# Peptides against a protein of PDB entry 4Y8H, part 88

Target 1, 196 residues: chain A of PDB entry 4Y8H
Amino acid sequence: TSIMAVTFKDGVILGADSRTTTGAYIANRVTDKLTRVHDKIWCCRSGSAADTQAIADIVQYHLELYTSQYGTPSTETAASVFKELCYENKDNLTAGIIVAGYDDKNKGEVYTIPLGGSVHKLPYAIAGSGSTFIYGYCDKNFRENMSKEETVDFIKHSLSQAIKWDGSSGGVIRMVVLTAAGVERLIFYPDEYEQL

## One batch from the design tools (peptide; made by RFdiffusion4, then SolubleMPNN)

Design b2_p25_1_s3 (from b2_p25_1, 10 letters changed)
Fold by OpenDDE base, seed 3:
Structure b2_p25_1_s3 (fold): chain B 196 residues (1-196), chain A 25 residues (1-25)
Amino acid sequence: as target 1 above (196 residues)
Amino acid sequence: SALRQELAELAAKSAALAAAGQEVL
């Protein structure tokens, strides 16, 4: 897996590859690693497919309940729910989650929750087995307050590089753009990103 | 960084789960 979320001028963009691995078999299964937990709060999933799906489902339920009682939750609130689940169950989970969301008050925010269930608020986050290959690239090329187009390009190039080196990453690159204007879904195929 | 070390650990653990037959992302 190669996943990332990047804050930018107008909000936040999540990105992911689509490859899954089971045993010695690597499948270019078109798996959605970008999961909606609220209208403008999404997550990137890495680790156990079953564990991360269960966590995301529980969070989605909690945020729906929250919304019915208090209105739209903040991204920080969503990250807190993820953190509680991941930390309290860390002995029985293999999960890495990046939470990203947009609201008018806080704009785009990114929270990364690694294996131990700690939570880290960052301008951008990368995770998955492919992330180890792109720390240097991301550190060099990330800038605060990029345009949408610059951010899409940054994510596309970053994930393309991760896929080149990580056998556990590949397939399509998916993105979700969260801004005041709404939610936009993007997809990029190997014929495009392999040439970068 | 400590965070990057934790991410590397997660990747290694995920690979071990895959080797054991679980589906991993």
Scores: peptide ipSAE 0.536, ipTM 0.917, DockQ to the pose 0.874; fails the geometry check
Fold by OpenDDE base, seed 1:
Structure b2_p25_1_s3 (fold): chain B 196 residues (1-196), chain A 25 residues (1-25)
Amino acid sequence: as target 1 above (196 residues)
Amino acid sequence: SALRQELAELAAKSAALAAAGQEVL
């Protein structure tokens, strides 16, 4: 897996590859590692497919309940729910989650929740087995308040490099753009990114 | 960093689960 979320001028963009692994078998499956938990709050998933799906389902439920009582939750609130589940169940989970969301008050925000269930607010986050290959690239090329196009290119190039070196990453690159204007879904195929 | 170390641990644990037959992202 190679996943990332990047804050930019107008919001936040999540990105992910589409490869899954079971034993010696590797598949570019229709498994979506970008998962909606609220209209403009999404997450990137790494680790156990079953564990991360269960966590995301529970968070989605909690945020729906929250919305009915208090209105739209903040990204921080969503990250808190993820953190509570991941930390309290850390002995039984193999999960890494990046939470990203947009609201008019806080704009784009990113929270990363690794294996131990800690939470870290960052301007951008990378995770998955492919992330180890792109720390240096991301540190050198990330800039705050990029345009949408600059941010898409940054994510595309970053994930392309991760996929190039990580046998557990591949397939299509999916992105979700969260802004005041709404939600946009992007997809890039191997022919588009392998030459980057 | 401590965060990068934890991410590496997650990757290793995930690989072990995959080797044991579980579906891993």
Scores: peptide ipSAE 0.547, ipTM 0.922, DockQ to the pose 0.869; fails the geometry check
Fold by OpenDDE base, seed 2:
Parts: C-alpha cells; structure tokens; sequence
Structure b2_p25_1_s3 (fold): chain B 196 residues (1-196), chain A 25 residues (1-25)
C-alpha cells in the first residue's frame, strides 16, 4: 500500500494505490483504500483489510450518531475516535490510518494514526509499505498552500514513485478532494502515472 | 523518526498477515 493525504490552499486531498496482497498473490484491483466516514471526512487505510474496514465502519457509525445529536463533527473529533479504537485494540489490530477532512473553520486537516494508536496532526502524511521509498521526495517537494492542481500533481508523482519501488503497491491511483466546493473523486491509470 | 519506525513495523506486520492468508492493503 501507498497512501497519503495532503493539505493545500483550499482543503485536503487523499490519495491511494489500489493493490491488495493475499499470500503470494498480489492483485491490482479497483480496491478503494479511501474510505468515507463522513461527508467531508475520509481516511486512508493500510494494514489488514478486515481490521481497517471494521475500524472505519465503527467510526462512521459514531460520526453518524454524533451528527444526529450535535451536528457535523470536526476532523479532530473523527481522528480522536479512530485513535481510541486503534489504541484500545492495538494488540489485536494491524492498522494504519490517515484521517483527513475539511470544514470551513479548520480548512483541510490531516491526522496520521500508526500501528501504536498514536495520533499526529501534520500538514501532510504518507503511509503504507510504499511510503518508505518516498519520504525524501515528499519532504523535498511538499509546499504549504499549493493549488489543487499542484497538489494533485504532487500526490500523483509521489504515489507513482512509491508504486515504482514497492511491489505491494500498484493498480490505479485514487484521490479524493475535499473542499468547500464539495467532494471530488479522481482516478489515474498506470499508463498515465508510470510515465512520471 | 518514531513515526517512520512505526510505519515500517506496520508494513512488516502486514506482510506477515498476508503470508498467513489475510488480505492486506
């Protein structure tokens, strides 16, 4: 897996590859590692497919319940729910989550929650086995307050490089753009990103 | 960094799960 979320001028963009691995088999699927937990709060999943799906489902439920009582939750609230689940169950989970969301007050925010259940608020986060190959690239090329187009390009190039080196990453690159204007899904195919 | 170490650990653990027949991302 190669996943990332990047804050930019107008919000946040999540990105992910689509490859899954089971045993000796590596599948290029249209697997969506970008999972909605609220209208403008999404997560990137890495680790156990089952564990991360269960966590996301529980968080979605909690945020729905929260919404019914208090209105739209903040991204920080969502990250806190993820943290609680991941930390309390860390001995039984194999999960890495990047939480990203947009609201008018806080704009785009990114929280990364690795295996131990800690939470880190960052301008951008990368995770998954492919992230190991792109720390240097991302550190060098990330800029705060990029345009949407610049951010899409940054994520596309970053994930392309991760996929190039990580056998556990591949397939399509999916993105979710969260802004005041709404939610936009993007998809990029190997023929495009392999040329980068 | 500590974060990068945790990410590496997650990757290793995920690979082990995959080897055991679980689907991993």
Amino acid sequence: as target 1 above (196 residues)
Amino acid sequence: SALRQELAELAAKSAALAAAGQEVL
Scores: peptide ipSAE 0.533, ipTM 0.918, DockQ to the pose 0.878; fails the geometry check
Fold by OpenDDE base, seed 4:
Structure b2_p25_1_s3 (fold): chain B 196 residues (1-196), chain A 25 residues (1-25)
Amino acid sequence: as target 1 above (196 residues)
Amino acid sequence: SALRQELAELAAKSAALAAAGQEVL
């Protein structure tokens, strides 16, 4: 897996590859590692497919309850719910989560929750097995307050590099753009990103 | 960084789960 979330001028963009692995079987499935937990709060998932899906389902449920009582939750609130679940169950989970969301007050925010259930608020985050190959690229090329187009290109190039070197990453690159204007899904195919 | 170390650990643990027959991302 190669996943990332990047804050930019108008919000936040999440990105992910689509490869799944089970034993010796590697599938370039169109797996959605970008999971909605609220209208403009999404997460990137790495680790156990089952564990991360369970966590996301629970968070989605809690945020639905929250919404019914208090209105739209903040991204920080969502990250706190993820943190509690991941920390309390750390001995029984294999999960890495990047939480990203947009609201008018806080704009785009990114929280990364690695193994162990710590939480880190960052301007951008990368995770998954492919992330180890792109720290240098990301550190060099990330800038705060990029345009949407610059951010899409940054994510596309970053994930392309991760896929190039990580056997556990591949397939399509999916993105979700969260802004005041709404939610936008993007997809990029190997014939495009392999040339980068 | 400590964060990068934790991410590397997660990747290794995920690979072990895959080897054990679980689906991993």
Scores: peptide ipSAE 0.530, ipTM 0.915, DockQ to the pose 0.876; fails the geometry check

Design b2_p25_1_s4 (from b2_p25_1, 10 letters changed)
Fold by OpenDDE base, seed 5:
Structure b2_p25_1_s4 (fold): chain B 196 residues (1-196), chain A 25 residues (1-25)
Amino acid sequence: as target 1 above (196 residues)
Amino acid sequence: SALREELRRLAALSRERAAAGEEVL
């Protein structure tokens, strides 16, 4: 897996590859690792498919209940729910999650929650087995307050490099753009990003 | 960094679970 979320001028963009692994077999199944937990709060998933899906489902349900009682939750609130689940169950879970969301008050925010259930608020986050290959590239090329187009290109180039070197990453690159204007889903195919 | 080490551990555990027949991302 190669996943990332990047804050930018108008909000936040999540990105992910689509490769899954089972045993010695790399499935050509296009899996969506970008999961909605609220209208403008999404997550990137790495680790156990079952564990991360269960966590995301619980968070989604919790945020729906929250909305009915208190209104739209903040991204920080969502990250806190993920944290509680991941930290309290850390001995039984294999999960790494990046939470990203947009609201009018806080704009785009990114929280990364690694295996131990700690929470780190960052301008951008990378995770998954492919992230090891792109720390240097991301550190060098990330800028705050990029345009949408610059951010899409940054994510596309970053994930392309991760996929190039990580056998557990590949397939299509999916993105979700979260802004005041709404939610936009993007998809990029190997023929495009392999040429970068 | 501590964060990078935790990400490395997650990758290793994921590969172990994949080898046991579980679907991993």
Scores: peptide ipSAE 0.544, ipTM 0.913, DockQ to the pose 0.879; fails the geometry check
Fold by OpenDDE base, seed 3:
Structure b2_p25_1_s4 (fold): chain B 196 residues (1-196), chain A 25 residues (1-25)
Amino acid sequence: as target 1 above (196 residues)
Amino acid sequence: SALREELRRLAALSRERAAAGEEVL
């Protein structure tokens, strides 16, 4: 897996590859690792597909309940719910989560929650097995307050590089753009990103 | 708390899904 979320001028963009493995085998399965937990709060999933889906399902439910009582939750609130679930179950979970969301008050925010269930608020986050190959690239090329187009390009190049080196990453690159204007889904195919 | 109950549910769901054949992202 190669996943990332990047804050930018107008919000936040999540990105993910689509490759999955079943046991010891690379599966030619296209999985959506970008998961909605609220209208403008999404997550990137790494690790166990089952574990991360279970977590996301519970968070989604919790945020629905929250919304009914208090109105739209903040991204921080969502990250807190993820954190609690991941931390309290850390001995039984193989999960790495990036939470990203947009609201008018806080704009785009990114929280990363690694295996141990800690939470880290960052301008951008990368995770998954492919992330190890692109820490340097991302650190060098990330800029704050990029345009949407610059951010899409940054994510595309970053994930392309991760996919080149990580056998557990590949397939399509999916992105979700969260802004005041709404939610936009993007998809990029190997024929495009392999040429970068 | 409601959240604690969800934690228990998560543990159960995780075990069930893992037993069905683990897909890894």
Scores: peptide ipSAE 0.485, ipTM 0.835, DockQ to the pose 0.254; fails the geometry check
Fold by OpenDDE base, seed 1:
Structure b2_p25_1_s4 (fold): chain B 196 residues (1-196), chain A 25 residues (1-25)
Amino acid sequence: as target 1 above (196 residues)
Amino acid sequence: SALREELRRLAALSRERAAAGEEVL
């Protein structure tokens, strides 16, 4: 897996590859690693497919309940729910989550929740087995307050590099753009990103 | 960094679970 979320001028963009691994087999099944937990709050998933799906389902339910009682939750609130689940169940979970969301008050925000269930607010986050190959690239190329187009290109190039070196990453690159204007889904195929 | 170490640890555990027949991302 190669996943990332990047804050930019107008919001936040999540990105992920689509490769799944089971046993000795690499399946290029179009697996969705970008999961909606609220209208403009999404997450990137790494680790156990079952564990991360269960966590996301619980968070989605919790945020629906929250919305009915208190109105739209903040991204920080969503990250807190993820944190509680991941930390309290850390001995039984193999999960790494990046939470990203947009609201008018806080704009785009990114929270990364690694294996131990800690939470870290960052301007951008990378995770998955492919992330180890792109720390240097991301550090050199990330800038705060990029345009949408610059951010899409940054994510596309970053994930392309991760996929190039990580046998557990591949397939399509999916992105979700969260801004005041709404939610936009993007997809990039190997023929495009392999040439970068 | 501590965060990078946790990411490496997660990758290793994921490979172990995959080897046991689980679907991993």
Scores: peptide ipSAE 0.565, ipTM 0.921, DockQ to the pose 0.864; fails the geometry check
Fold by OpenDDE base, seed 4:
Structure b2_p25_1_s4 (fold): chain B 196 residues (1-196), chain A 25 residues (1-25)
Amino acid sequence: as target 1 above (196 residues)
Amino acid sequence: SALREELRRLAALSRERAAAGEEVL
């Protein structure tokens, strides 16, 4: 897996590859590692497919309940729910989560929750087995307050590089753009990003 | 960094679970 979320001028963009692994098989599936937990709060999943799906389902439920009682939750609230679940179950979970969301008050925000269940607020986050290969690239090329187009290109190039080096990453690159204007889904195929 | 080390550890554990027959991302 190669996943990332990047804050930019108008919000946040999540990105992911689509490769999954089971036993000796590597599958280039159209697996969606970008999961909605609220209208403009999404997560990137790495690790156990079952564990991360269960966590996301629970968070989605809690945020729906929250919305019914208090209105739209903040991204920080969502991250706190993820953190509690991951920390309380850390001995039984193999999960790495990036939480990203947009609201009018806080704009785009990114929270990364690694294996131990800690939470870190960052301008951008990368995770998954492919992230190891692109730390240097991301550190050199990330800028705060990029345009949408610059951010899409940054994520596309970053994930393309991760896929080149990480055998556990590949397939399509998916993105979700979260802004005041709404939610936009993007997809890029190997024939396009392999040429970068 | 500690964060990078945790991410590397997660990747290793994920590969172990995949080898045991689970689907991993």
Scores: peptide ipSAE 0.542, ipTM 0.911, DockQ to the pose 0.861; fails the geometry check

Design b2_p25_2_s1 (from b2_p25_2, 9 letters changed)
Fold by OpenDDE base, seed 1:
Structure b2_p25_2_s1 (fold): chain B 196 residues (1-196), chain A 25 residues (1-25)
Amino acid sequence: as target 1 above (196 residues)
Amino acid sequence: SYEEELKKQIEEKKQELLENLEKRK
């Protein structure tokens, strides 16, 4: 798995590969590692697909209840819920989660929740088995307040490199763009990103 | 099983979170 989220000038973009690893088997089918928990709050998931999906479902439900009582939750609130679930279950949980969201007050925000259930707010985050291969590239090429197009290219190149070296990553590259204008879903296929 | 225990723990935490929604404000 290779996942990342990047804040930029107008909001935040989440990106993920789609390869599924089941036991000793590797499948290149489209897997939804980008998961909506609120209109403009999404997460990237790595580790146990079933476990992280369950966590995301709980968060989604929690945020729905929150919305009914208090209005739209902040990205920080969502990250806090993820953190608590991951931390309290850390002894039996394999989960790496990146939470990203946009609101008019805070703009784009990224929170990373690695194994163990800590939470860290960052301008961008990478995770998954493929992330090991792209720390250097991302550190070198990330810039704050990039344009949408620059950010898409950054993520596409980053994940392309991760997929190149990580046998557990592959398939299509999915992205979700969160801005004031709304939510946009992007998809890039191997024929395109492998040439980068 | 491991999976069942994990689900149980998650469910318990879910209930705790739902009971403390006000703290999220």
Scores: peptide ipSAE 0.025, ipTM 0.568, DockQ to the pose 0.143
Fold by OpenDDE base, seed 3:
Formats: C-alpha cells, structure tokens, sequence
Structure b2_p25_2_s1 (fold): chain B 196 residues (1-196), chain A 25 residues (1-25)
C-alpha cells in the first residue's frame, strides 16, 4: 500500500494505489483506500482492511450525528475521532490512517495517525509499505502552496516511485481533490505513471 | 460551559462508538 495526502494552495489532495495483497497473492484491483467520512473530509487507509473499514464507518456515522447537532465538523474533529478509536484499540488494531479535509476556515489540512493512535498535523503525509521508499523524494520535492496541477504531479510521481519499489503497491493511482469548489476524483493508470 | 458540554457529548459518543467497534470485532 502507498497512500498520501498533500495540502496545496487551494485545498488538499489524497492519493492511493489500488493493489491488494493477500498472502502471497497480489491482485491489481480497485481497492478502496480512499474513503469518504464527510463531504470534504476523507481518509487514506492502510493496514487491516477490515479494521480500518470499521473505523471509517464509525467515524462517518459519528460525523453525520455531529453534523446534525453542531453543523459541519472540522478536519481536526474528524482526526480526533479517528485518533481516539485507533488509540483505544491500539492493542488489537492494525491501522495507519491519513485524514485530510477542507473547510473554508482552515483550508486544506492533513492529519496522520500511525500505528499506536497518535495524531500529527502535517503539511503532507505519506504512509503504507511503499512510503518508506519515497520519504527522500517527497522531502525534496514537496513545496508549500503548490497549484493543483503541481500537487497532482507531485503525488503521481511520489506514488509512482513507491509502486516501483514496493511489491505490495500497484494498480491504478486514485486521487481525491478537496477544495472550495467541491470534490474531484482522479484516476491514473499504469501506462500513465510507470514511465515517470 | 458550552464548550465543556460539547466536549462531554463528543466523549460520550466516542465511547459509544468504541463499544460498537468492539462488538464488530
């Protein structure tokens, strides 16, 4: 798995590969690693598919209830719920989650929640087995306040590199763009990124 | 205060959600 979220000038973009690995079998199918928990709050999930799906479902439900009572939750609120669930179940949970969202007040925000259930607010975050291969690349190439296009390219190149070296990553690259304008879903196929 | 009440409500809901998570496991 290779997942990341990147803040940029107009919001935030989440990205993920789609490969699924079960035992020694590698499948190139569309895997839902980018998950909506609110209109403009999404997450990237790594680790146990079942565990992270359950967490995401709970968070989504909570945020729905929150919205009905208090209005649209902040990305920080969503991250705090994720963090609490992950932390309280850390002994029985394999979950690496990146929470990303956009709102008018805070703009694009990224929160990473690694194993153990800590939470870290960052301008961008990477996770998954493929992330180990791209820390250097990301550090060198990330810039604050990039354009949408620059950010898409950054994510595409980053995940391409991760996929290149991580046998557990591959398939299509999916992205979700969160801005004031709304939500945009992008997809890039191997022919588009393998040559990068 | 309003903030304290909000925090309390959120915490209560979190606990409920945690229980639900445990039930799903």
Amino acid sequence: as target 1 above (196 residues)
Amino acid sequence: SYEEELKKQIEEKKQELLENLEKRK
Scores: peptide ipSAE 0.027, ipTM 0.640, DockQ to the pose 0.069; fails the geometry check
Fold by OpenDDE base, seed 2:
Structure b2_p25_2_s1 (fold): chain B 196 residues (1-196), chain A 25 residues (1-25)
Amino acid sequence: as target 1 above (196 residues)
Amino acid sequence: SYEEELKKQIEEKKQELLENLEKRK
């Protein structure tokens, strides 16, 4: 798995590969590691598919109830809920989560929740087995307040490199763009990003 | 209070989902 979220000038973009591993079997299927928990609050999931799905379901439900009573939650609030669940169940759940969201007040924000249930606010975050191969690349190439196009390219190149070196990553690259304008879904296929 | 009831409902739903997770293992 290779996942990342990147803040940029107009919001935030989440990105993920789509390879699924089940035991010794690796499949290049279109799997969704980018999960909506609110209109403009999404997460990247790594670790146990079942565990992270359960966590995301709980968060989504919580945020829905929150919205009905208090209005739209902040990205920080969503991250706090994820953090609580991951921390309280760290002995029983395997979950690596990146939370990303956009709102008019805070703009694009990224929160990473690694194994153990800590929470860290960052301008961008990477995770998954493929992330180990691209820390250096990302550090050298990330810039704050990039354009949408620059950010898409940054994520595409980053994940392409991760997929190149990580046998547990592959398939298509999916992205979700969160801005004031709304939500946009992008997809890039191997024939496209392998050439980078 | 209403807030307390809301929190209770959230916790109940969380427990339900966690129980379902255990059944999937």
Scores: peptide ipSAE 0.023, ipTM 0.598, DockQ to the pose 0.111
Fold by OpenDDE base, seed 5:
Structure b2_p25_2_s1 (fold): chain B 196 residues (1-196), chain A 25 residues (1-25)
Amino acid sequence: as target 1 above (196 residues)
Amino acid sequence: SYEEELKKQIEEKKQELLENLEKRK
């Protein structure tokens, strides 16, 4: 698995590969790696598919009820709910989660929740087995306040490199763009990103 | 209060989902 989320000038973009693997890895590997928990709050999931799906379902339900009473929740609120659930169940949970969202006040935000259930706010985050191979690349190439196109290219190149070296990553690259204009889904196929 | 009822509903749903998670293990 290779997942990432990147803040940019107009919001945030989440990206993920699509390969599903089991074998020697955790059984029931995550397939829906980009998951909606609110209109403009999404997450990237790695680890146990069943475990992270349960967590995401709880968060989605929580945010739905929250919205009915208080209005649209912040990305930080969503991340806090994820953090609590992951931390409270850390002994029985295999989960790496990146929370990303957009709102008019805070713009694009990214929160990473690694194993153990800590939470960290970052301008961009990477996770999954493929992330090990691209820390250096991302550090050298990330810039704040990139355009949408620049950010798409950054994610595409980053995940392409991760897929190249990580046998547990592959397939198509999916992205979700969150901005004031709404939600946009993107897809890139191996014939395209393998040439990068 | 309404807020307390909302929190209760969230907690009940959380427990339900966690129980289901445990059953799958």
Scores: peptide ipSAE 0.025, ipTM 0.618, DockQ to the pose 0.145

Design b2_p25_2_s2 (from b2_p25_2, 10 letters changed)
Fold by OpenDDE base, seed 5:
Structure b2_p25_2_s2 (fold): chain B 196 residues (1-196), chain A 25 residues (1-25)
Amino acid sequence: as target 1 above (196 residues)
Amino acid sequence: SYEEELKKKVEEKKEELLKKLKERE
């Protein structure tokens, strides 16, 4: 798995590969590594599929209840719910989660929650088995307040490199763009990103 | 199938997680 979320000028973009590994089988199927928990709050999931999906389902339900009572939650609030679930159940979970969201006040925000259930607010975050291969690349190429196009290219190149070296990553590259304008879904196929 | 097995595991995990949350409250 290779996942990342990047803040930019107009919001935040989440990106992920689509490869699924189950036992000895590798499938380049469409997976839910990019998961919606609220209209403009999404997450990237790595680790146990069952664990992360369970967490995301609970968070989504919690945020729905929150919205009905208090209005639209902030990205920080969502990250706090994820953190609580992951930390309090750290002995029974294998989950690495990146929370990303947009609102008019805070703009794009990224929170990473690695194994153990700590939470860290960052301008961008990477995770998954493929992330090991691209820490250096991301550090050298990330810039604050990039355009949408620059950010898409940054994520595409980063994940392409991760997929190149990580046998557990592959398939298509999926992205979700969160801005004031709404939610946009992007997809890039191997024939395109393998040439980068 | 894998999908059916995954769904079962998800539900089991959700029950565990929710139980712990209720105990903390």
Scores: peptide ipSAE 0.455, ipTM 0.888, DockQ to the pose 0.882
Fold by OpenDDE base, seed 3:
Structure b2_p25_2_s2 (fold): chain B 196 residues (1-196), chain A 25 residues (1-25)
Amino acid sequence: as target 1 above (196 residues)
Amino acid sequence: SYEEELKKKVEEKKEELLKKLKERE
């Protein structure tokens, strides 16, 4: 698995590969590594598909309830719910989650929740087995306030490198762009990113 | 199938987590 989320000038972009532990490409919601928990709050999931999907479903429900009572939750609120679930159940979960969201006040935000249930707010985050291969690349190439196009390219190149070296990553690269304009889904195929 | 088994596991985990969450609240 290779997942990441990157804040940029206009919001945040999440990215993920599509290979499952069986070697197959993502074919259903359970194995989809990019998961919606609110209109403009999404997460990247690594670890147990069952564990992380269960967590995401609970968070989604919680945020729906929250919305009905208090209005649209912040990304920080969503991250706190994820953190609480992961921390309180850390002995029974295998979950690495990146939470990313956009709102008008806070713009794009990224929160990483590694195993153990800590939470860290970062300008960008990477996770999954493939992330170990791209820390250096990301550190050298990430910039604050990139354009959408620059950010897409950054993620594409980063995940391409991760996939190149990580046998547990592959397939298509999926992205979700969260901005004031809305939600945009992108997909890039191996023939495109393998040549980068 | 693999997908069916995953769905079952998800539901089982959700029930477990929800139970614990309610106990905490």
Scores: peptide ipSAE 0.236, ipTM 0.788, DockQ to the pose 0.737
Fold by OpenDDE base, seed 2:
Structure b2_p25_2_s2 (fold): chain B 196 residues (1-196), chain A 25 residues (1-25)
Amino acid sequence: as target 1 above (196 residues)
Amino acid sequence: SYEEELKKKVEEKKEELLKKLKERE
């Protein structure tokens, strides 16, 4: 798995590969590593597909209840719910989560929740088995307040490199762009990103 | 199928997690 989320000038973009444990390149709901928990709050999932999907479902439900009572939750609130679940159940979960969201007040935000259930707010985050191969690349190439196009390219190149070296990553690269304008889903196929 | 089994595991895990949350409250 190779996942990442990157804040940029207009919001945040999440990205993920699509390889599953079965080797399938196209993921279903459970195996899709980019998961919606609220309109403009999404997460990247690594680890156990079952564990992370269970967590995401609970968070989604919680945020819906929250919305009905208090209005749209912040990304930080969502991250807090994820953190609570992951930390309190750390002995029974294999879950690495990157929470990313956009709202008008805070703009794009990224929170990473590695194994153990700690939470870290970062301008960008990478995770999964493929991330180990691209820490250096990302560190050298990330810039704050990039354009959408620059950010898409950054993620595409990063995940392409991760996929190249990580046997557990592959398939298509999916992205979700969260901005004031809404939600945009992107997909890039091997024939395209392998050339990078 | 694999998908069906995975969905089952998700639901089982959800039940487990929710149970623990209730116990903590």
Scores: peptide ipSAE 0.484, ipTM 0.890, DockQ to the pose 0.778; fails the geometry check
Fold by OpenDDE base, seed 1:
Structure b2_p25_2_s2 (fold): chain B 196 residues (1-196), chain A 25 residues (1-25)
Amino acid sequence: as target 1 above (196 residues)
Amino acid sequence: SYEEELKKKVEEKKEELLKKLKERE
């Protein structure tokens, strides 16, 4: 698995590969590593597909209840719910979560929740088995307040490199763009990113 | 199928997680 989320000028973009543990390129709800928990709050999932989907489902439900009582939750609030679930169940979970969201007040935000249930707010985050191969590249090439196009390119190149070296990553690269304008899904196929 | 089994595991894990939350409260 190779996942990442990157804040940029207008919001945040999440990205992920699509390879499953079986090696197949299956596109379904449980195996989709980019998961919606609120309109403009999404997460990247690594580790156990079952564990992370269970967590995401609970968070989604919680945020729905929250919305009915208090209005639209912040990304920080969502990250807090993820953190609570992951921390309190750390002995029974294999889960790495990146929470990313956009709102008008806070703009794009990224919170990484590695195994163990700690939470870290960062300008960008990478995770999964493929992330090991791209820490250097990302550190060297990330810039704050990039354009949408620059950020898409950054993520595409980063994940392409991760997939190149990580046998547990592959398939298509999926992205979700969260901005004031709304939500946009992007997809890039091997024929394109392998040439980078 | 693989997908059906995975969905089952999700539901089982959700029950486990929710149980833990209730115990903490």
Scores: peptide ipSAE 0.497, ipTM 0.896, DockQ to the pose 0.781; fails the geometry check

